# Designs tried in a protein design run: peptides against a protein of PDB entry 2AKA. Part 82

Target 1, 299 residues: chain A of PDB entry 2AKA
Amino acid sequence: MEDLIPLVNRLQDAFSAIGQNADLDLPQIAVVGGQSAGKSSVLENFVGRDFLPRGSGIVTRRPLVLQLVNSTTEYAEFLHCKGKKFTDFEEVRLEIEAETDRVTGTNKGISPVPINLRVYSPHVLNLTLVDLPGMTKVPVGDQPPDIEFQIRDMLMQFVTKENCLILAVSPANSDLANSDALKIAKEVDPQGQRTIGVITKLDLMDEGTDARDVLENKLLPLRRGYIGVVNRSQKDIDGKKDITAALAAERKFFLSHPSYRHLADRMGTPYLQKVLNQQLTNHIRDTLPGLRNKLQSQL

## One batch from the design tools (peptide; made by RFdiffusion4, then SolubleMPNN)

Design b2_p16_5_s2 (from b2_p16_5, 8 letters changed)
Fold by OpenDDE base, seed 2:
Structure b2_p16_5_s2 (fold): chain B 299 residues (1-299), chain A 16 residues (1-16)
Amino acid sequence: as target 1 above (299 residues)
Amino acid sequence: MEKELQEILEEIDKLV
């Protein structure tokens, strides 16, 4: 079963190389959420490295196909830079920024053309995620006034596919009923069959409030449930707080919190990574017969 | 691409 995710990665790379990204409903997980919902922090916490673009506004401006591969060595490689191995993850960040700017220009526009990044690490489970631009209502800089709709249209290209699972990232310190991630997920998955809820910023909730009912799947039920996580604060990121130390602090948060202690073994970034690996593996297995027939029809 | 797709199909056929 461990080889199913790498098998689909080979398909993703083959189709990306020919520009046919749109025609095959490959089993994948699309990551959706509002701007500043904590998506990039969740992905970096899986790798244990700072490697995604950071800043104010729309940071992710192209789909990022992030292929995590368990390996004895740690390095990254891009599909557009075959044969170049990156061991410095700051150089990975710079390459994402440079490749984004090369295609979109300097006007902070978006492009539907994916960046394919593979990360080999002893610290990851096999997992493929498609990081999508953060939903926003306010154009920044030279962005077109319709940027909200451009982002929405880009997200819809992924999340409308039946074999696409949706990782809906929502901050706990905002009204969950107004979550952009859960709104778009409910629009394309009204029965909550394909959606996995991630609740970030649980440590930033007002004193005397909690997200227990959400995390217990009682408020807005999803078949695949919700997983709470605690990311580094922006101050911790700017101060280069170690991700390993942050993961230990996350575990301590759940274990020490009166409302979450009973859920602590089903919360946090390591548990989320495990659940996503298992769900993606099972989803690939379930979709393989249909995928085989589609591939056979293309030969 | 066709060769790679054929190899992938053969691998799928071993798993299905």
Scores: peptide ipSAE 0.356, ipTM 0.885, DockQ to the pose 0.706
Fold by OpenDDE base, seed 3:
Structure b2_p16_5_s2 (fold): chain B 299 residues (1-299), chain A 16 residues (1-16)
Amino acid sequence: as target 1 above (299 residues)
Amino acid sequence: MEKELQEILEEIDKLV
C-alpha cells in the first residue's frame, strides 16, 4: 500500500508533462482556503522547512503539486528542472517564485498550470497535495479586478473532480459559517464525502471561546471530520522559529487546553499528516480499478 | 509517454 502514492505521482508527472491535466480524474487532495487561512504553514510544517512563497495577498498564484516522499535523504526536485536536486529550501522558494513569475508575469496574475515539486525527506510520510491559490474578495496591488473569479474558476478545475479530496482550511478566529473553504467544499461536495476540515489559529481565539463543537464534528459535519492545528505566528516565521519547536508547542496547546485535551491525540500537524496519508492511500486503492480502465482507453 | 503509461499500467495490474 505504501507504493500507491508514488504510483499516482508518476501519473501526475506524465500528464503534467503533456498538458493533459484536465482529462484524468486522478486521486488527489486539493488544499483550499481563504487568504491567510494558514494553508502554506500547514504544508511547511509537514516538511519541517520554510520553502513556500511569502507575501501580502495572493501568495500561491499557480497550483503547487507538492509530492512528499519518505526518504533517507532530504532534497527537492521540480518537474520543470529535471535532474536538479535542491538541498537548500530557500532555493526551492526562489525557484517557485521565479517559475511563477515566468508564466504569470510581475502583475501578480494567476495561471492554472501546475508547478510540480517533489520533496524527499526522512520527516515526511508519502503524501501528495495540490496547494491552490487562496480565495480573495478584494484585488491587491496590480491584481486583475476579476481575480476572485479567476481563483474560483481555477479551484473549480480541481475540486469538481470526483476523485479529488478537499482539504478545507479554515481559521478558528473567524466565523466558520463564513469559511470560504467550507463554502466551496459544500458547493462541489454537498454530502461532505470528499472534504477533510482543517481548523487553524485555535491559539488566536478569544478567552471563553473555543472550536470544540467544530472539532467534534457537531456543527458542520463532514464524513472525514475535522483536525485542529496550531501554526507558527507570522512573527515566529519571520524570526525563523524552529518548526520542531512549533510542533512541540502545538502538542502542548492541545494537551493543556480544557476544551481540546480530550481530542489532543486526534489533533495537530503530525496527526493530520498521518490521516492525509491514510486517506489518500485508501482513496487511490478504491479508485485504481477505474483509473486503470481510463488509462487503458487512452493507449 | 506511451511506454511510461504502459509501465504504470503494468504496475497497477500487479496491485489490483
Scores: peptide ipSAE 0.353, ipTM 0.881, DockQ to the pose 0.718
Fold by OpenDDE base, seed 5:
Structure b2_p16_5_s2 (fold): chain B 299 residues (1-299), chain A 16 residues (1-16)
Amino acid sequence: as target 1 above (299 residues)
Amino acid sequence: MEKELQEILEEIDKLV
């Protein structure tokens, strides 16, 4: 069963190489959320490295197919530059920025053409995620005035697919009823069958408030439930605070918080990674017979 | 591509 994610990665790479990514309903997890919801921080916490573009506004401007592969060695590879092994994750960040700008230009526009990045690491579970542009209503820089709709249309290309799981990332320090991630998830998955909720910024909630009811799946029930995480602050990211130390602080947060202590074993980034690995593996298994038939029809 | 897809299909057939 551990080989199912790598098998789908081979399919993703094959279809990306021919530009047919839009036509095949591959079993995948799309990451959705508003601007600054903490999506990039969650992904970096899985790898334990700073490697994603950072900044104000829409930072992810192309879909990023992030393939995490458990390995004895640590390095990254891009599909667009096969054979180059990146061991410096700052160079990985720069390559994402350069490859994004190559296609979109410097105007901060978006493109639906994915970047395929594979990260080998001893510290990851096999997991593939599609990081999508953050939802925003406000154009920044030279972005077109309709950028909100362009992003929405791009997201819909992924999240409307039946075999797409949705990782809905919402900040706890904002009204959950207004969560862009949960709104789009509810639109395309009204029964909450394909959606996994991630609640970030639990450490930034006002004193006397908590997200307990959300995390206990009582407020907005999802079949796959909710997982709370604590990411590094923007100050900690800018200061290059160690991710390992941040993960330890996250664990301490859940264990010490009166409202979350009883949930602590089902919270945090390491638990989220395990859940996503298991859910993706099971989802691939369930979809594999149908996928086989589709692939056979392409020969 | 066809060869790669065929190989993937053969692997799928071993897992299903």
Scores: peptide ipSAE 0.352, ipTM 0.881, DockQ to the pose 0.664
Fold by OpenDDE base, seed 4:
Structure b2_p16_5_s2 (fold): chain B 299 residues (1-299), chain A 16 residues (1-16)
Amino acid sequence: as target 1 above (299 residues)
Amino acid sequence: MEKELQEILEEIDKLV
C-alpha cells in the first residue's frame, strides 16, 4: 500500500505531459481557501522550506500539483524542466513565479494549466496535494474585473470531481460560518464526505475565545473531521524564522492552551500530514478499480 | 504515453 501515492503521481505526470489533466478524475486532494487563509504556510510547513510565491493579493495563479516524496535526499523537480534538480528552495519559488508568468503574463491573470512540482525530502510523508488559487472578491492591480469568477470556475474544475478530496483551509480568527473554503466545500460536497477541515490562525483568536467546538467536529460536522494548525506569522516569515522552530512552537501552543490541550495529539502540522497521507492512500485504494477501467478505455 | 499507461495498468493489476 505504501506505493499507491507514487503510482498516482506517475499517472498525474503522464496526463500532464499531454495536457489532459483537467479531464481525469484522479484520486487527489485539492487545497481550497480564501486569500490569507494560510494555505501556502500549511504546504511549506509540510516541506519545512519556504518555496511558494509570496506577496499581496493572488499569489497562486495556476494549480500547483505538489508531490511530496519521502527520500533520504532533499531536492525538487518540475515536470516542465525534467532533469533539473533544485536544492535551493528560493530557486523553486522563482521557477514557480517564472513558469506562472510565462503562461499568464504580467497582468496577474490566472491559468487552469497545472504546474507539477515534486519535492523529495526526509521530512515529508508521501503526499500529493493540488494547491489552488485563493478565493478573492476584489481584483488587485491589472487583474480582470471577473477574477473572482475565474478563480471559482478553476476551483470547480477540481473540486466537483468525485475522486477529489477537499482540504478546506479556514482561519479561526474569522467567522467560520462565513469561511470561503467551507462554503465551496459545502456546495460540491453537501454531505461532507470528501472534505477535511484545516483551522489556521488559532493563535490569533481573541482572548477568551476558542475554536474547540469546531475542532471537536461539533459545530460544522465533517465526516473526515478538522485539524487545527499554527502557522508562522507574516513577521516570522519575513524574518525567515525556521519552520522546525515554528513546528515546536505549534506543539507547545496546543499543549499549553486550556481549550486545546486534550486535543493536542490530534492537532498540528505533523499530525495533519500523517492524516492526509493515510486518507489519500485509502482513497486511492478505494478508487483504483474504477480508475483501472477508465485508463484501459483510453488505450 | 501509451507505453507508460500500459506499465501503470500492469502495476495496478498487481494491486487490485
Scores: peptide ipSAE 0.354, ipTM 0.882, DockQ to the pose 0.720

Design b2_p16_5_s3 (from b2_p16_5, 7 letters changed)
Fold by OpenDDE base, seed 4:
Structure b2_p16_5_s3 (fold): chain B 299 residues (1-299), chain A 16 residues (1-16)
Amino acid sequence: as target 1 above (299 residues)
Amino acid sequence: SQKELDEILEEIDKLV
């Protein structure tokens, strides 16, 4: 069972090398959410490193296939530059930016062509995620006026696939009924069978308000439920606050909060990572017989 | 490559 995620990683790498046939429905988790919803922070919290592009507007402009692999060593590798081991995660960030710009140009356009990044770390569970561009309504810089629709169309290429699980990232300090992530998930998964809810920014809610009903799966029920997380603030990121310290603060937040204390053991980034590993593993096992048959028919 | 895909299929067959 522990080898199922690595097996699918090999399939992903093989298909990326031959040119992705859009017809392959690989078991995967697509990460969706509005701009500033906290998607990149969730992924960085899994790795325990700052390695994703940062900035105003659309930061992720290509799909990022992030393959986390538990290992005794810590390093990253890109599929497009095989054999180069990155131990400095700032260099990983720069490579993502450079490889993005190589394909999209300088106009901050988007491309549906994935970047494949594998991260080996003792701090991760085996987990593969596809980070997708943040949904936006406002073009920035030299972006085309239809950039919102281009992003939406790109997301739909992933989230409409039957074997795609959806990690819907929504901020708690905004109206969850208006969450871009939950809206797109509901559009392609109306029964909530493939969607996992992540609620960020719980620490930024107004005093006297909470997301308890959402986290208890009572407001907008998903079969796979919701997990709350607390990411570093922008001030903490700019101040280079250690992610390990932030994870300890997250645990303290849930344990000390009157509305969340009873949920604390089913909240936070470490629990989210565990749940995603288990759900992806089970999903691969369930889909693998059908995938085998499809692969054999294409050979 | 076709060879890599065949190897992956063989591994799938061992796990299923």
Scores: peptide ipSAE 0.155, ipTM 0.802, DockQ to the pose 0.738
Fold by OpenDDE base, seed 1:
Structure b2_p16_5_s3 (fold): chain B 299 residues (1-299), chain A 16 residues (1-16)
Amino acid sequence: as target 1 above (299 residues)
Amino acid sequence: SQKELDEILEEIDKLV
């Protein structure tokens, strides 16, 4: 079972090379959420490196197929730049920005054409995620007035696929009933069968409030449940707080919080990684026979 | 390529 995720990664790469990525119902996890919901921070916490574009507004403007591979060495590779190994994660960030700008132009437009990034690391579990542009209601700068609908259309190309799992990232310091992530997930997965909830910003909730009912799967039930995480604050990011130290602080947060202590072993970034690895592996196993038959029919 | 797809199918057959 350990080789199932790498096998699907090879399929993803092969289909990306022929431009058919959006049309294939590959077993995958799409990451959805509003702008500033904490999606990029969750992904960086998995790698333990700062490597994603940062800024205000729409930062992710192309789908990012992030393939995490457990390895004894640490480096990154892009499908569009075969043979180049990146060991500096700042260079990885710059390459994502450059490749995004090359396709979308200067007007901060979006493109449905994925960037395929593979990260080898001793600190990751095998996991593939598709990071999608953050949902927005307000165009920024030279963005087209219909950018909200363009983003939604792009997301729908992924999340409507039956073999797509949905990682719905929602901030706890906002009304979860109004979560863009949970709304889009409910639209395409009304029974909550394909959706995994991630609750960010638990440390930013108003005093005397908590997300216990959500995390206990009592408010908006998902079959696959919810996992709370604590990301670095913007101050921590600007101060270059180490991700390892942030993960220790996250563990301390859950253990020390009266509302979350009893859930602490089923919360946090390390647990989320484990769950996603297991969920994806199992999902691939379940879908692989059907995928095989489909692929064979195309030969 | 068709060859790459064939190789992947062979690997799937080993894992299923």
Scores: peptide ipSAE 0.164, ipTM 0.803, DockQ to the pose 0.671
Fold by OpenDDE base, seed 3:
Structure b2_p16_5_s3 (fold): chain B 299 residues (1-299), chain A 16 residues (1-16)
Amino acid sequence: as target 1 above (299 residues)
Amino acid sequence: SQKELDEILEEIDKLV
């Protein structure tokens, strides 16, 4: 079972190398959410490193196929620069930015062409995620006025696939009924079969409010449920708060919060990572027979 | 390559 995710990673690499987004509906998890919903922070918390582009506006401008591989060593590799091992995660950030700009140009446009990044780490479970551009309604800088639709169209290329699981990232400090992530998920998965809810910014909710009903799967039920996480604040990021310290603070948050204490063992980044690993593994197992048949018919 | 795909298919057959 432990080898199923690496096997799909090899398929992803093979298809990416031939430039065909093969019509193969590969089992994967697409990460969706509004701008500033905390998607990148969730992914960085899995790795325990700052390595994703940061800033105001649309930060992720290409799909990022993030392949996490449990290993005794810590390094990153890009499919577009084979043989180069990155041990400095700031260089990983810079390479993502450079490779993004190489394809999109300087106009801060988007491209549907994925970046394939593999991260080996002792701190990760085997997990593959596709980080997608954040949904936005407001063009920034030299972005085209239709950027919202371009992003939506890009997301739809992934989330409409039957074998795509959807990690819907929503901030708790915003009306969940208005969550861009849950809206797009509901459009393509109306029965909530493929969607996993992630609730961020639980620490930023107004006093006297909580997301208990959401996290208990009572408000907007998803078959795969919801997991709450607490990311580093912008102040924590600017203060160079270590991700390990942030994970400890997250655990403390859930344990100490009156509304979440009873859920604390089913919340937080480590639990999310475990759940995603298990769900992806099971999903691969369920989809592999069909995928094999499709592959054989194309050979 | 087709060879790599065949190897992957063989691995799938061992896991399923």
Scores: peptide ipSAE 0.149, ipTM 0.798, DockQ to the pose 0.701
Fold by OpenDDE base, seed 5:
Structure b2_p16_5_s3 (fold): chain B 299 residues (1-299), chain A 16 residues (1-16)
Amino acid sequence: as target 1 above (299 residues)
Amino acid sequence: SQKELDEILEEIDKLV
């Protein structure tokens, strides 16, 4: 069972190498959410390192296939530069930026061509996620005026696939009924079978308000439920606050909060990572027979 | 490569 995610990683790499990424319905988790919803922070919290591009507006401009692999060593590798081991995660960030700019140019445009990044770490569970550009309505800088539609079309290439799970990231300090992540998820998964809800920014909710009903799966029910997380603030990120300290603060937040204390064992980034590992593993197992048959028919 | 795909298919067959 533990080898199923690495097996799919090999398939992903093989198909990426031949440019057929769009045609193969591989079991995967696509990460969707509005800009500033906290997607990048969730992914960095899994790794325990700052390694994703940061900034205002659209930061992720290419799909990032993030392959987390449990290992005794800590390093990263890109599919586009095989054999180079990155141990400095600032260099990983710079490589993502450089490789993005190489394809999209400096105009902050987007490209559907994935970046494949594998991170080996003793602090991760085996987990593969596809980070997608954040949904936006307003072009910034030199972005094309139709950037909203370009992003939407890119997301649809992933989330419409039957074997794609959807990690829908929504901030709690915004109206969840208006969540871009939950809207797109509901459009392609109306029965909520493939969607996992992540609620960020629980610490930024107004006094006297909470997301308890959402987290208890009572308001907008998903079969796979919701998991609340508390990410570092932008100030904490800019100040390079340690992720380990942030994870401890997250745990304290849930345990101390009157509305969330009873859920604290089923909340937070470490629990989210476990759930995603388990759900992806099970999903691969369930889809693997069909995938095998499809692959064999193409040979 | 075709060889790599065949190897992956063989591994799938062992896991299914």
Scores: peptide ipSAE 0.150, ipTM 0.798, DockQ to the pose 0.690

Design b2_p16_5_s4 (from b2_p16_5, 9 letters changed)
Fold by OpenDDE base, seed 3:
Structure b2_p16_5_s4 (fold): chain B 299 residues (1-299), chain A 16 residues (1-16)
Amino acid sequence: as target 1 above (299 residues)
Amino acid sequence: SQAELEAILQEIDELV
């Protein structure tokens, strides 16, 4: 079963290379959430490196197919730049920015054309995620006035697919009932069968408030439940605070918090990574017979 | 390619 994710990665690469992403409902996890919900920080915490574009407003402007592969070596490869191994993750960030700008131009527009990035690391589990642009209502800079709808339409291309799991990222320091991630997930998955909730910014909640009822799956029940995480602060990111130290602080947060101590073994980034690996593997196994039949019909 | 698709189908049959 450990080879199922790499197999689907080969399919993703093959379909991306021919531009026919639309016809095959590949088993995948789409990451959705509002701007500044903490999506990029969650992905970087899995890798243990800073490698995603940063900034104000819309940071992710193309879908990023992030393929994590457990390996003895640490490097990254892009599908659009075959044969080039990146060992400096700053260069990975710069390549994402450059490849984004090549297609979208300098107007901070969006494109539905994916970037395929594979990261080999001894510190990751096999896991593939599709990072999607953050939902926004306010155009910034030279963005078109309808950018909100363009982002929504792009997200819908992924999350409407039956074999797409949805990683809905919501900040705890905002009204969860108004979460853009949970709203879009409920629209396309009304029975909560495909949605995994991630609650970020638990450390930024007001004193005397907690997200216990959410994390216990009592407020807005999802079949796949919720996992809380604590990301680095923007100050910690700007200061290049070590992700390993941040993961230790996250563990300490859950263990020391009166409302979360009893959940601590089912919270945090390492647990999230494990759950996503397992759920994706199982999901691939369940969908692969149907996918095989579709592929065979294309011969 | 057709050959790549056949190879992938074979791998699927081996893993499932």
Scores: peptide ipSAE 0.270, ipTM 0.847, DockQ to the pose 0.550
Fold by OpenDDE base, seed 5:
Structure b2_p16_5_s4 (fold): chain B 299 residues (1-299), chain A 16 residues (1-16)
Amino acid sequence: as target 1 above (299 residues)
Amino acid sequence: SQAELEAILQEIDELV
């Protein structure tokens, strides 16, 4: 079972190379959420490196197929520049920015063409995620006035697929009933069968408030439940606070918080990685027979 | 490539 995610990664790469990404319902996890919901921070916390573009507004402007592979070595590879191994994750960030700008231009527009990034690391579990542009209502820079709808249309290309799991990232310091992530998830997964909730910014909630009912799956039940995480603050990111130290602080947060202490072993980034690895592996196993038949029919 | 797809299918058959 440990090789199922790498096997699907090979399929993803093969289909990306032939431009058929849109037509194949591959088992995958799409990451959805509003701008500044904390999606990029969650992904960077998985890798333990700063490697995603940063800035105001829409940071992710192309789908990023992030393939995490457990390995004895640490390096990254892009499908668009095969044979180049990146060991400096700042160079990975720069390559994402350059490759994004190459396709979208300087107008901060979006493109549905994925970037495929594989990260080998001893610090990751096998996990593939598709990071999608953050939902927004406000165009920035030279973005078209309909950018909100362009993003939604792009997201719908992924999240409407039956074999797509949805990682819905919502900030706790905002009204969960108004979560863009949970709204889109409910639209395409009304029974909550494909959606995993991630609640960020638990450390930024007003004193005397908590997200306990959400995390206990009582407010908006999802079959796959909710996992709370604590990301680095923007100040911590700008100050280059070590991700390992941030993960330790996250653990301390859950253990010390009166409302979350009883959930602490089922919270935090390391637990989220384990759950996503298991969920994806099981999902691949369940979908493989159908996928095999579909692939065979294309030969 | 078709050969790569065939190889992947064989691997699927071994894992299922």
Scores: peptide ipSAE 0.269, ipTM 0.848, DockQ to the pose 0.662
Fold by OpenDDE base, seed 4:
Structure b2_p16_5_s4 (fold): chain B 299 residues (1-299), chain A 16 residues (1-16)
Amino acid sequence: as target 1 above (299 residues)
Amino acid sequence: SQAELEAILQEIDELV
């Protein structure tokens, strides 16, 4: 079972190399959420490094196929520059920005052409995620006025696929009924079979409020449930607070909070990573016979 | 390449 995710990674790389990205319903997890929902922070917390572009407005402008591989060594590799090993994760961030700008230009436009990034680390479980542009209603820079619809159309290319799981990232300090992530997930997965809920910013909720009913799967039931996480604050990110220290603070948050203490063993970034690894592995196993038949028919 | 795809298919057949 440990080899199923690496096998699908090889398929993803092979199809990316031939430009046939659109026609294969590969078992994958698409990450969706509004701007500033905390998607990039969740992904960086899995790696334990700062390596994703940051800023105001639309930060992710191309799909990022993030392939996490458990290894004794720590380094990153891009599919577009094979053989170059990145050990400085700031250089990884700069390469994502440069490769994005190479295709989209400087106008903050979007492109459906993925960037494929593999990260080897002793701190990760095998896990592949597709980070997608954050949903927005406000054009920035030289973006066209219809940028909201362009982003939605891009997301729909991934999340409408039957073999796509949806990691719906929603902030707790905003009205969950208005969550962009949960709205798009419900549109394409009305029975909640393919959606995993992530609730961020639990530490930023107003005093006397909590997301207990959401996390207990009582408000908007998902078959795969909800997992709460606590990301670093913007001040912590700017101050280069260590992610390991942030994960310890997250654990302390859940254990000490009266509304979440009973859920603490089923919350936090390490638990989320484990659940995603298990769910992706099982999903690949279940879809593999159908995938084999489809691949054979294309030969 | 077609050869890479065939190799992957063979690996799938070994796992299933």
Scores: peptide ipSAE 0.276, ipTM 0.849, DockQ to the pose 0.688
Fold by OpenDDE base, seed 2:
Structure b2_p16_5_s4 (fold): chain B 299 residues (1-299), chain A 16 residues (1-16)
Amino acid sequence: as target 1 above (299 residues)
Amino acid sequence: SQAELEAILQEIDELV
């Protein structure tokens, strides 16, 4: 069953090459959250590299189909530049920025056209995620005044599909009841069947407050539950703090925190990666019979 | 391509 994710990756690549005209509801995980919720940091923590665009406002402006593949070697490949192997992840970041700008222009607009990025690494589990633009209410710079609705429409194209799982990323240092990620998830998945909650910034909560009730799935229950993570601070990123060291600090955080110690084995980025791999694999297995019939009808 | 789709279908049938 370890080959199910790579099989769907081949389908994703094939359909991306034909363009979005293939209305195939592929089993996938869409990553949703407000701007600065920590989505990109979670993805970078899986890879153990800095490779995603950084900045203020809307950083992700196109869907990024991130295909993680366990391998003995470490390199990245883009579908739009086949045959080029990237070993410098700074060049990966620059290519994402350049490819985004080629399609969206310089106005910081968005495009629904995906970027397909495959990362081979010995440090990853097989996992495919679709990183989506961060939800925002305030246009910045040359962004169109309706950018909020454009982002929402783009997200809806993914999250409304029945075979789409939703990774809802919410910061703990903000009111969870106001989480853009959980709001959109609740709109399209009112029973919480397709949604996995990720709670970031647990280390940035006010003293004497915690997200225990959320992480225990007691406040806003999701069938697939919640996983807490601790990302690098902006200071840590600017200081070039190693992601491996940050993951060790995350583990220490959960183990040492009175409110989270009992949950520590079901928290953190490595556990999240494992859970997502398992859930995606199982989800693919469950959806494959229906997908097969759809594919056969296209022959 | 149709050939690629057929190959993928065959792989699905082997895995399910």
Scores: peptide ipSAE 0.279, ipTM 0.854, DockQ to the pose 0.687

